# Peptides against a protein of PDB entry 7C96: the designs that were tried, part 92

Target 1, 73 residues: chain A of PDB entry 7C96
Amino acid sequence: PVIPDDFRCPISLELMKDPVIVSTGQTYERTCIEKWLQAGHGTCPKTQQTLTSTVLTPNYVLRSLIAQWCEAN

## One batch from the design tools (peptide; made by RFdiffusion4, then SolubleMPNN)

Design b2_p28_8_s2 (from b2_p28_8, 14 letters changed)
Fold by OpenDDE base, seed 4:
Structure b2_p28_8_s2 (fold): chain B 73 residues (1-73), chain A 28 residues (1-28)
Amino acid sequence: as target 1 above (73 residues)
Amino acid sequence: SSAEELEKFIEEAKKNIEKLKELEKLKK
């Protein structure tokens, strides 16, 4: 079935497995955003806003929603 | 090299971001 937009990483366009929230509030797959940061980028991929922090907060709510969706689909 | 692979990843990332943004604009 079609993957909900909110469940796909903006970077990989794939279903997120370990979604994390950046300082701008956007959510990405952990590995993707880590690579982005590793490459020296200090901005939010989607919004281009400067990240005020490189802390990545696990998006447990979304992770659960994705799990529920996967269970049903 | 790992650097080249990372560069490729970034380029693809940028492309995907643009695709997503474009699609979102079309939906609204």
Scores: peptide ipSAE 0.499, ipTM 0.846, DockQ to the pose 0.935
Fold by OpenDDE base, seed 1:
Structure b2_p28_8_s2 (fold): chain B 73 residues (1-73), chain A 28 residues (1-28)
Amino acid sequence: as target 1 above (73 residues)
Amino acid sequence: SSAEELEKFIEEAKKNIEKLKELEKLKK
């Protein structure tokens, strides 16, 4: 089935497994955003806004929704 | 090399980000 857009990482375009929220409120796959930051980019990939923090907050709600979707599909 | 792989990742990342943005525009 078609993966909901909100469940895809903006960077990998794949279903997120470990979604994390950045300071701008956007969500990405943890490994992807970590690589982005590791490369020296201090901006939000999608919005290009400067990140006020490099703290990555687990998006438990989305993780749960994705898990439920995967189970149903 | 590791540096080259990271560079490639970044390039693909930027490409995918734009691709997704375009799709979102079409959806609206």
Scores: peptide ipSAE 0.504, ipTM 0.848, DockQ to the pose 0.897
Fold by OpenDDE base, seed 5:
Structure b2_p28_8_s2 (fold): chain B 73 residues (1-73), chain A 28 residues (1-28)
Amino acid sequence: as target 1 above (73 residues)
Amino acid sequence: SSAEELEKFIEEAKKNIEKLKELEKLKK
């Protein structure tokens, strides 16, 4: 089935397995955003806004929704 | 090298971000 747009990482365009929220409120796959930060980028990939923090907050709600979708499809 | 692989990842990331933005605009 077609993967819902909200379940795809903006960076990889693939189904997220470990979605995390950055300081701007955008959600990305953990590994993707970590690589982005590792490369020296201190901005939000999608919005280009400077990140006020490098803390990555797990998006448990989205993770759960994705898991449910995967089980049903 | 790891540095080259990371650079390639970043380039692809930027392309995907722009692609996504364009798709989102088209759906509005």
Scores: peptide ipSAE 0.509, ipTM 0.849, DockQ to the pose 0.924
Fold by OpenDDE base, seed 2:
Structure b2_p28_8_s2 (fold): chain B 73 residues (1-73), chain A 28 residues (1-28)
Amino acid sequence: as target 1 above (73 residues)
Amino acid sequence: SSAEELEKFIEEAKKNIEKLKELEKLKK
């Protein structure tokens, strides 16, 4: 079925499994954003805003929504 | 090499980000 846009990582364009929120409020797949940071980038991939923190916060709400969607589809 | 693979990942990431932005524009 068609994957909701908000459920796909902006970096990989794939369904997120471990979504995390960056300081700008955008959500990405954990492994993707970690690689981005590892490459030396200190900006939000989607908005290009400088990250005020490199802390990644798990997006439990989205994870739950994705899980529910996956179970139904 | 690992560095080359990472750069390849970043290039693809940037490309995908732009694609997504364009799609979001079209959906509005």
Scores: peptide ipSAE 0.506, ipTM 0.848, DockQ to the pose 0.896

Design b2_p28_8_s3 (from b2_p28_8, 12 letters changed)
Fold by OpenDDE base, seed 2:
Structure b2_p28_8_s3 (fold): chain B 73 residues (1-73), chain A 28 residues (1-28)
Amino acid sequence: as target 1 above (73 residues)
Amino acid sequence: SEKKELEEFIKKAEENIEKLKEKEKELA
């Protein structure tokens, strides 16, 4: 079925498994954003805003929503 | 090399980000 855009990582365009929130409030797949940072980028991929922190906060709400969607589809 | 792999990753990432932005714009 069609995967909701909000459930896809902006970087990989794939269903997120471990969504994390960056300082700008945007959510990405953990592995993707980590690689982005590893490549030397200190900005939010989607907004281009400079990240005030490299701390990645798990988006448990979204993870739960995705899990529910996967169960139903 | 790792460097090349990351460069390719970034390139693809930027392309995908644009695609998603377009969809978001369309949805709005």
Scores: peptide ipSAE 0.543, ipTM 0.860, DockQ to the pose 0.793
Fold by OpenDDE base, seed 5:
Structure b2_p28_8_s3 (fold): chain B 73 residues (1-73), chain A 28 residues (1-28)
Amino acid sequence: as target 1 above (73 residues)
Amino acid sequence: SEKKELEEFIKKAEENIEKLKEKEKELA
């Protein structure tokens, strides 16, 4: 079935497995955003806004929604 | 090398971000 766009990482365009929220409020796959930061970027990939923090907050709600969708499809 | 791998990753990342923005712009 067609994967909802909201379940895809903006960076990889793939279904997120471990979604995390950055300081700007955008959500990305943990692995992707970590590589972005590791490359020396201090901005939000999608918005180009400067990240006020490098802390990544797990998006448990989205993770659960994706899990439920995967079970049903 | 790690550097090349990261560079390739970033390149593709920026490309995908652009595609995403185009879709959002079209839908809006």
Scores: peptide ipSAE 0.546, ipTM 0.860, DockQ to the pose 0.879
Fold by OpenDDE base, seed 4:
Structure b2_p28_8_s3 (fold): chain B 73 residues (1-73), chain A 28 residues (1-28)
Amino acid sequence: as target 1 above (73 residues)
Amino acid sequence: SEKKELEEFIKKAEENIEKLKEKEKELA
């Protein structure tokens, strides 16, 4: 089945397993955004906005939605 | 090297981001 775009990490284009929210409100796979930050980028990959914080907040809601989708498909 | 690996990662990341953003444009 076709994976909803909202369930794909903008960086990897893969189904997210550990989605995290950055300060801009965008969600990425944890490992991807961590590598992005490690590479020296202080911006949101998708919006190009400067991140006001490097804190990564687990997106449990999305994780749950993805899990539900996976169970149904 | 780690630097090279990260650069390659970023390159791929930017390409993928563009792809996904284009999909959003089409739906907008």
Scores: peptide ipSAE 0.547, ipTM 0.860, DockQ to the pose 0.822
Fold by OpenDDE base, seed 1:
Structure b2_p28_8_s3 (fold): chain B 73 residues (1-73), chain A 28 residues (1-28)
Amino acid sequence: as target 1 above (73 residues)
Amino acid sequence: SEKKELEEFIKKAEENIEKLKEKEKELA
């Protein structure tokens, strides 16, 4: 089935399994954004905005939505 | 090496982000 665009990580373009929200409000797969930061980048991949914090907040709502979608498909 | 792996990751990431933005432009 076709994966909803909002369920895909902007970095990997794959279905997110552990979505996290960065300071700019954008959501990415945890492993992807962590690698991005590890590489020395301090900006939001999608918006290019400078991150005000490196804290990653779990997107529980999206995680739940993706889980429900996976169960149905 | 880890450095090369990260470099390749970043390259692919940037390409994918560009693809995403292009699709969003078409949708908007």
Scores: peptide ipSAE 0.544, ipTM 0.860, DockQ to the pose 0.874

Design b2_p28_8_s4 (from b2_p28_8, 10 letters changed)
Fold by OpenDDE base, seed 3:
Structure b2_p28_8_s4 (fold): chain B 73 residues (1-73), chain A 28 residues (1-28)
Amino acid sequence: as target 1 above (73 residues)
Amino acid sequence: SEKEELEKFIKEAEENIEKLKEEEEKLL
C-alpha cells in the first residue's frame, strides 16, 4: 500500500521506525539524522535552518500512528 | 571507507530531500 508522506523520513524516503524531532520541529529517522550530524552538518536537512541544538527528541505520537497504520496494512 | 560511505549517504540524502520538496509543491 501507499505510505503516507508524513510517515516517511525526508532523508531516506522510507517508513520511519524511530522518528525523532530536531530543534526546528522537523522529524527524521534517528539513524539518518545522526549520520547527517556525523558528517559535520549543523543544519536541518529539509529547511536548511541552523540547528540551535543537536538534541534529538523521540516523536512518540508519530511512532504510535505508524505502528497502527502498519497493523492495518 | 567510513568517509566514502558517509559522502555517498549525504549525496543520496540531498537528492531525496529535493524529490520530496518537488512532490509537495505539486500538490499545492
Scores: peptide ipSAE 0.520, ipTM 0.852, DockQ to the pose 0.860
Fold by OpenDDE base, seed 4:
Structure b2_p28_8_s4 (fold): chain B 73 residues (1-73), chain A 28 residues (1-28)
Amino acid sequence: as target 1 above (73 residues)
Amino acid sequence: SEKEELEKFIKEAEENIEKLKEEEEKLL
């Protein structure tokens, strides 16, 4: 089925499995944003805003929503 | 190399981000 846009990582365009929130409030797949940061980028991929922190916060709500969606589809 | 692979990843990432931004723009 069609994957909801909010459930896809902006970087990989794939269904997120381990979504994390960056300082700007945007959510990405953990591995993707980690690689982005590893490459030396200090900005939010989607908004281009400078990250005030490199802390990645698990988006448990979204993770749960995705899990529910996967169960139903 | 690891660097080369990372560069490829970033390039692809930027392209994907651009695609999504364009789609989002069209919806506004």
Scores: peptide ipSAE 0.510, ipTM 0.850, DockQ to the pose 0.946
Fold by OpenDDE base, seed 1:
Structure b2_p28_8_s4 (fold): chain B 73 residues (1-73), chain A 28 residues (1-28)
Amino acid sequence: as target 1 above (73 residues)
Amino acid sequence: SEKEELEKFIKEAEENIEKLKEEEEKLL
């Protein structure tokens, strides 16, 4: 079925499994944003804003929503 | 190599981000 836009990682365009929030408030798949940072980028992929920190906060709410969607579809 | 793989990842990432922005723009 069609994946809801909010459930897709902006980087991979795939369904997120381990969504994390960056300092700008945007959410990405953990592995994707980690690779982005590893490549030397210090900006938010989607907004190009400079990240105030490299801390990645798990988006538990979204993770739960995605899990519920996966169970139903 | 790891460097080359990472470069490929970044390239694809940038392309996907652009696609997402284009889709979002069309919805506006």
Scores: peptide ipSAE 0.515, ipTM 0.853, DockQ to the pose 0.873
Fold by OpenDDE base, seed 2:
Structure b2_p28_8_s4 (fold): chain B 73 residues (1-73), chain A 28 residues (1-28)
Amino acid sequence: as target 1 above (73 residues)
Amino acid sequence: SEKEELEKFIKEAEENIEKLKEEEEKLL
């Protein structure tokens, strides 16, 4: 079925497995944002805002919602 | 090389981000 937009990583366009929130509040797949940062980028991919921190916070709520969606679809 | 793979990743990332922005804009 069609994957809800909020469940897809802005970088990979794939269903997120380990969604993490960056300092701007945007959520990405952990591996994707880590690669982005590794490439030398210090900005939020979607908003282009400079990240005030490289800390990645697990988005447990979204992770749970995605899991529920996967079980139902 | 790792560098080349990373560059390819970034390129695709930027393209995908643009796609999502267009979709989001359409919903507004």
Scores: peptide ipSAE 0.513, ipTM 0.851, DockQ to the pose 0.847

## One batch from the design tools (peptide; made by RFdiffusion4, then SolubleMPNN)

Design b2_p29_1_s1 (from b2_p29_1, 17 letters changed)
Fold by OpenDDE base, seed 5:
Structure b2_p29_1_s1 (fold): chain B 73 residues (1-73), chain A 29 residues (1-29)
Amino acid sequence: as target 1 above (73 residues)
Amino acid sequence: SEKERLEEELKRKEEEEKLQEELEKLFAQ
């Protein structure tokens, strides 16, 4: 079925498995954003805003919502 | 002015295009 936009990583455009939140509040797949940051970038891919921190916070709520959606579909 | 607006739109499109190219190269298969 159609995957909700909020469940897709802005980079890979695929269903997120390990969603993490960056300083701008945007959520990405962990591996994708880590690769972006490791490449030397200091901005948020989606918003293009400068990151105040490179700390990645797990988005447990979204992870749970995605899991529930996967079970129902 | 209208001219300034058009120039800003062009700049925005160029920045978005550049970002997409960077992402494409980084995640190219």
Scores: peptide ipSAE 0.306, ipTM 0.706, DockQ to the pose 0.099
Fold by OpenDDE base, seed 3:
Structure b2_p29_1_s1 (fold): chain B 73 residues (1-73), chain A 29 residues (1-29)
Amino acid sequence: as target 1 above (73 residues)
Amino acid sequence: SEKERLEEELKRKEEEEKLQEELEKLFAQ
């Protein structure tokens, strides 16, 4: 089945397994955004806005929605 | 001016392309 766009990481374009929210409100796969940040970037990949914080907050709601989708498909 | 608007548009496209290249390099498989 077709994976909903909101369930795909903006970077990898793959179904997110560990979605995390950055300061701009965008959500990415944890490993992807961590790699981006480790490469020396301080901006949000999708919006290019400067991150006010590098703290990554787990997106529990999205994780749950993805899990439900996976169970149904 | 039209010139400046076109230059701004070009710059935007170049920045977007550069970003895509950076992402491709970091996550190439």
Scores: peptide ipSAE 0.305, ipTM 0.705, DockQ to the pose 0.095
Fold by OpenDDE base, seed 1:
Structure b2_p29_1_s1 (fold): chain B 73 residues (1-73), chain A 29 residues (1-29)
Amino acid sequence: as target 1 above (73 residues)
Amino acid sequence: SEKERLEEELKRKEEEEKLQEELEKLFAQ
């Protein structure tokens, strides 16, 4: 089935397994955004906005929605 | 002005392209 765009990481374009929210409110796969930050970037890949913090907050709601979608499909 | 808006749009497109190139390089398999 077609994977909802909101369930895909903006970077990997794959279904997210461990979605995390950055300071700009965008959500990415943890591994992807961590690699981006480790490379020395301080901006949001999607919006290009400067991150006010490098803290990554787990998006449990989205994680749950994705899990439910996977179970149904 | 219209000219300024066009210039800003061009700048935005260039920045987006640059960003995509960086992402492509970083996540190249």
Scores: peptide ipSAE 0.315, ipTM 0.712, DockQ to the pose 0.099
Fold by OpenDDE base, seed 2:
Structure b2_p29_1_s1 (fold): chain B 73 residues (1-73), chain A 29 residues (1-29)
Amino acid sequence: as target 1 above (73 residues)
Amino acid sequence: SEKERLEEELKRKEEEEKLQEELEKLFAQ
């Protein structure tokens, strides 16, 4: 089945398992964005906007939607 | 002007390419 674009990490392009939201509102796979930040970057990979915070907030709604999609497919 | 638009587009593409290269290097599997 075709994975919805919104369910894929902008970095890995794979189905997200632990989606987190950055300050710009974009959502990434936790491991991907953490690696990006640890490499010394302070921008949002998708938009190139400067992050006002490096806090990562779990996107529980999306996580639930992805889980539901996985159960149905 | 059209020239300015083209230059801006080129700049955008170059920045996008550079970003993709950085991402590729960092997340190369």
Scores: peptide ipSAE 0.307, ipTM 0.707, DockQ to the pose 0.102

Design b2_p29_1_s2 (from b2_p29_1, 17 letters changed)
Fold by OpenDDE base, seed 5:
Structure b2_p29_1_s2 (fold): chain B 73 residues (1-73), chain A 29 residues (1-29)
Amino acid sequence: as target 1 above (73 residues)
Amino acid sequence: ELEELLKKLKEREERDKELQKKLEELFAK
């Protein structure tokens, strides 16, 4: 079925398995944003804002919502 | 005013293209 846009990683455009939040408040798949940061980029891919921190915070709420959606579909 | 808006939109478009290129290079298969 159709995957909700909020459940897709802005980078891979695929269903997120390990969603993490960056300093700008945007959520990405962990592996995707880590590769982006490792490549030397210091901006948020979606908003293009400069990141104030490279800390990645797990988005447990979204992870749970995605899990529930996967079980129902 | 309209000319300035169009210019800004073009600049945003170019930035988006550059970002897309960086992403494609990073995740290219």
Scores: peptide ipSAE 0.143, ipTM 0.586, DockQ to the pose 0.103
Fold by OpenDDE base, seed 3:
Structure b2_p29_1_s2 (fold): chain B 73 residues (1-73), chain A 29 residues (1-29)
Amino acid sequence: as target 1 above (73 residues)
Amino acid sequence: ELEELLKKLKEREERDKELQKKLEELFAK
C-alpha cells in the first residue's frame, strides 16, 4: 500500500517508527534527525530554519496514527 | 520583478540540491 506522505520521514522518506518533533514543529525519524544533528547541523532539514533547541519530543499522536495504519494495511 | 523572482526560485532550487546531496552522503548505505 501507498504510505501517506505525513507518515514518511522527510529525511529517509520511509515510514517513521519513532517520530520526534524538533523546535520548528517538523517531525522526523529519531535516528535520522539525531544523525543530522550529530553531523554538526543546527537547522531543520525540511525548513532550513535554525533550531532554537536540540530537544527531540516524541510525537505520540503520529506514532499512534502510523501504528493504526500499519494494522489496517 | 519577474527576473528577481526567477532568481529567487533558482537559489531555492540550488539550496535544495545541496541539502539533498548532504542527506544522500549522510545516509548512504
Scores: peptide ipSAE 0.116, ipTM 0.563, DockQ to the pose 0.058
Fold by OpenDDE base, seed 2:
Structure b2_p29_1_s2 (fold): chain B 73 residues (1-73), chain A 29 residues (1-29)
Amino acid sequence: as target 1 above (73 residues)
Amino acid sequence: ELEELLKKLKEREERDKELQKKLEELFAK
């Protein structure tokens, strides 16, 4: 089945398992964005906007939607 | 202004290429 674009990490392009939201409102796979930040980058990969915070907030709604999609497919 | 639009497009493409390069280097498997 075709994975919805909103369910894929902008970095890995794979189905997200642990989606987190950055300060710009974009969502990434936790491991991907953490690697990006650990590499010393302070921008949002998708939008290239400067991150006002490096805090990562779990996107539980999206996680639930992805789980539901996985159950149905 | 077509020329301006093309310039903006090229700039975006260049940024995308640079970002892609960084991502490939960082996430190279």
Scores: peptide ipSAE 0.147, ipTM 0.589, DockQ to the pose 0.111
Fold by OpenDDE base, seed 1:
Structure b2_p29_1_s2 (fold): chain B 73 residues (1-73), chain A 29 residues (1-29)
Amino acid sequence: as target 1 above (73 residues)
Amino acid sequence: ELEELLKKLKEREERDKELQKKLEELFAK
């Protein structure tokens, strides 16, 4: 089935397994955004806005929605 | 008004494509 855009990581374009939210409010796969930050970037990949923090907050709601979608499809 | 909005949407789409290309290059390792 077609994966909803909101369930895909903006970086990997794959179904997110461990979605995390950055300071700009955008959500990415944890491993992807961590690699981006490790590469020395301090901006949000999608919006290009400067990150006020490098803290990654788990998006539990989205994770749950994705899990439910996977069970149904 | 609508034409201007469509123009902005198209511009955003193009920027997204360019950004995606850069991201693919970075994570193509």
Scores: peptide ipSAE 0.140, ipTM 0.580, DockQ to the pose 0.093

Design b2_p29_1_s3 (from b2_p29_1, 16 letters changed)
Fold by OpenDDE base, seed 5:
Structure b2_p29_1_s3 (fold): chain B 73 residues (1-73), chain A 29 residues (1-29)
Amino acid sequence: as target 1 above (73 residues)
Amino acid sequence: SEEEEELLRKLREERDRELQKRLEELFAK
């Protein structure tokens, strides 16, 4: 089955397992965005906007949608 | 103007290429 683009991490291009939201509203796989930030970057990989905060918020809705999709496929 | 638009397009493309390069280096196997 074809994986919806919204379920893929913009960085790894793989199905997200632990999706988190950054200050710009974009969602990434936790491990990917953490590595990006730890490398000294302070911007959003997708939009290239400067992050107002480095806080990562779990995207529970998306996690649930992905789980449901995985169960059906 | 069209000239300005073209310049901005090129700058955005260069920025995107540099970002992609950084991502590839950071997540290289």
Scores: peptide ipSAE 0.166, ipTM 0.598, DockQ to the pose 0.100
Fold by OpenDDE base, seed 2:
Structure b2_p29_1_s3 (fold): chain B 73 residues (1-73), chain A 29 residues (1-29)
Amino acid sequence: as target 1 above (73 residues)
Amino acid sequence: SEEEEELLRKLREERDRELQKRLEELFAK
């Protein structure tokens, strides 16, 4: 079946394995957003809003939802 | 003014193109 859009990283467009939330509330694959930040960017890739913090918070709920979806499909 | 809004529109479009280019370059496979 088709992967739900909310389960795909906005950067890689692939199913997220380690989803993290940035200060704007958007969720990305950890490795993707870390590369973005390490490259010197201070904005949210999807919204282009300036990040108020570079702290990455694990999205445990989404990770669980993705796991459940994968098991069912 | 209309001219100002046109300029702002062009600037936003340019910003979007530049961001897309940077994403493609940074995450190129």
Scores: peptide ipSAE 0.176, ipTM 0.599, DockQ to the pose 0.091
Fold by OpenDDE base, seed 3:
Structure b2_p29_1_s3 (fold): chain B 73 residues (1-73), chain A 29 residues (1-29)
Amino acid sequence: as target 1 above (73 residues)
Amino acid sequence: SEEEEELLRKLREERDRELQKRLEELFAK
């Protein structure tokens, strides 16, 4: 089935398994954004806004929505 | 002006190309 765009990581373009929110409000796959940050980048990949924090917050709502979608498809 | 808008468009396109390149290199298989 066609995966909703909002369920895809902006970096990997794959269905997110562990979605996390950055300071700009954008959501990425945890492993992807961590690799981005570890590479020395301090901006949001999608928006290029400077991150005010490197803290990654789990997006439990999206995780739940993705799980429900996976169960139905 | 139209000239300024064109310049901004080009700058955005360059930014996007550079980002894509960085992502491809970083996450290359």
Scores: peptide ipSAE 0.180, ipTM 0.612, DockQ to the pose 0.056
Fold by OpenDDE base, seed 1:
Structure b2_p29_1_s3 (fold): chain B 73 residues (1-73), chain A 29 residues (1-29)
Amino acid sequence: as target 1 above (73 residues)
Amino acid sequence: SEEEEELLRKLREERDRELQKRLEELFAK
């Protein structure tokens, strides 16, 4: 089945397993955005906006939705 | 207008394609 776009990491383009939200509200796979930040970037990959914080917040809702989708497909 | 929205859509798509290429380069194995 086709993976919903919102379930795919903007960086890896793969189904997210550990989605996290950045300060701009965009969600990425944790490992991907961490690599981005570790590379010295201070912007949101998707929006190009400057991050007001480098704190990553787990997107529990999306994680649950993805899990449910995986179970159904 | 619809024409303006179409233009903006195309611009956004172009931006996204360029971004994806950059990301692929950055995260290339």
Scores: peptide ipSAE 0.144, ipTM 0.581, DockQ to the pose 0.097

Design b2_p29_1_s4 (from b2_p29_1, 16 letters changed)
Fold by OpenDDE base, seed 3:
Structure b2_p29_1_s4 (fold): chain B 73 residues (1-73), chain A 29 residues (1-29)
Amino acid sequence: as target 1 above (73 residues)
Amino acid sequence: MEEERRRKEEEREKEDEELQKRLEELFSQ
């Protein structure tokens, strides 16, 4: 079915498998945001805000919600 | 309300202008 926008990575537009939260609160697929940061960018792709940290925090809640959605669809 | 709130803000400014042209063709800066 149609994947909810909140479950898709803003960069890849694909269903997130390993969602991570950046300092701005936005969530991305880990591989996508890592590539972005590795390319030398220090901003949030979505908001364009400067990241206060390079730490990527796993979004376990979202990961669980996505898993539940996938199971039901 | 207000023309779908201006057509959902013109589809969020065309999906943020296609996420900044898909981040400039995926990281061409």
Scores: peptide ipSAE 0.505, ipTM 0.828, DockQ to the pose 0.206
Fold by OpenDDE base, seed 2:
Structure b2_p29_1_s4 (fold): chain B 73 residues (1-73), chain A 29 residues (1-29)
Amino acid sequence: as target 1 above (73 residues)
Amino acid sequence: MEEERRRKEEEREKEDEELQKRLEELFSQ
């Protein structure tokens, strides 16, 4: 079935396996955002807002929702 | 209903393409 928009990484457009939240509140696939940051960028890819921190926080709620969705589909 | 569903999917696809284009430009910096 069609992947819910909130479950897709804004960068890869794929179902997120390890969703992480950046300082702007946006969620990305860990590997995608890490590559972005490692490239020397200090902004949120989707919003272009400057990141106040490069800390990546696991989005456990979304991770669980995705897991539930995958189990049901 | 089928056409309406299809239209919504097409719109989401367009939005994704626009974001992807924007990100491509950002990654090219």
Scores: peptide ipSAE 0.145, ipTM 0.582, DockQ to the pose 0.877
Fold by OpenDDE base, seed 1:
Structure b2_p29_1_s4 (fold): chain B 73 residues (1-73), chain A 29 residues (1-29)
Amino acid sequence: as target 1 above (73 residues)
Amino acid sequence: MEEERRRKEEEREKEDEELQKRLEELFSQ
């Protein structure tokens, strides 16, 4: 079935498996955003806002929701 | 109702394409 937009990584456009939140509040797949940051970028890929921090916070709620969706579909 | 959902999906698809373009530009810098 169609993957909910909120469950897809803005970068990879694939279903997120390890979603993390950046300082701007946007959520990305961990591996994707890490590569972005490692490339020397200091902005949020989706919004282009400057990141006030490079800390990546696991989005456990979303991870759970995605897991539930996967089980149902 | 389905048409509305379809239109929104198409809109999001376009947004994704624009994002990918932007990402490509940023990575190519």
Scores: peptide ipSAE 0.152, ipTM 0.609, DockQ to the pose 0.659
Fold by OpenDDE base, seed 5:
Structure b2_p29_1_s4 (fold): chain B 73 residues (1-73), chain A 29 residues (1-29)
Amino acid sequence: as target 1 above (73 residues)
Amino acid sequence: MEEERRRKEEEREKEDEELQKRLEELFSQ
């Protein structure tokens, strides 16, 4: 089955397992964005906007939608 | 409208390419 674009991490291009939201509102796979931040970057990979915070908020809604999609496919 | 759609698509593709370049430096090392 074709994975919806919204379910893919902009970095890994794979189905997200632990999606997290950054201060800009973009969502990434936790592991990927953590590596980006650990490398010393202070911007959003996709938008290049400066992050007002490095806090990563779990995207529970998306996580649930992905889980439902996986069960149906 | 079709031309506008095409232009937006090309812009998105360029943005994706730039992202890949940025990320390659991080994940290739």
Scores: peptide ipSAE 0.157, ipTM 0.602, DockQ to the pose 0.178

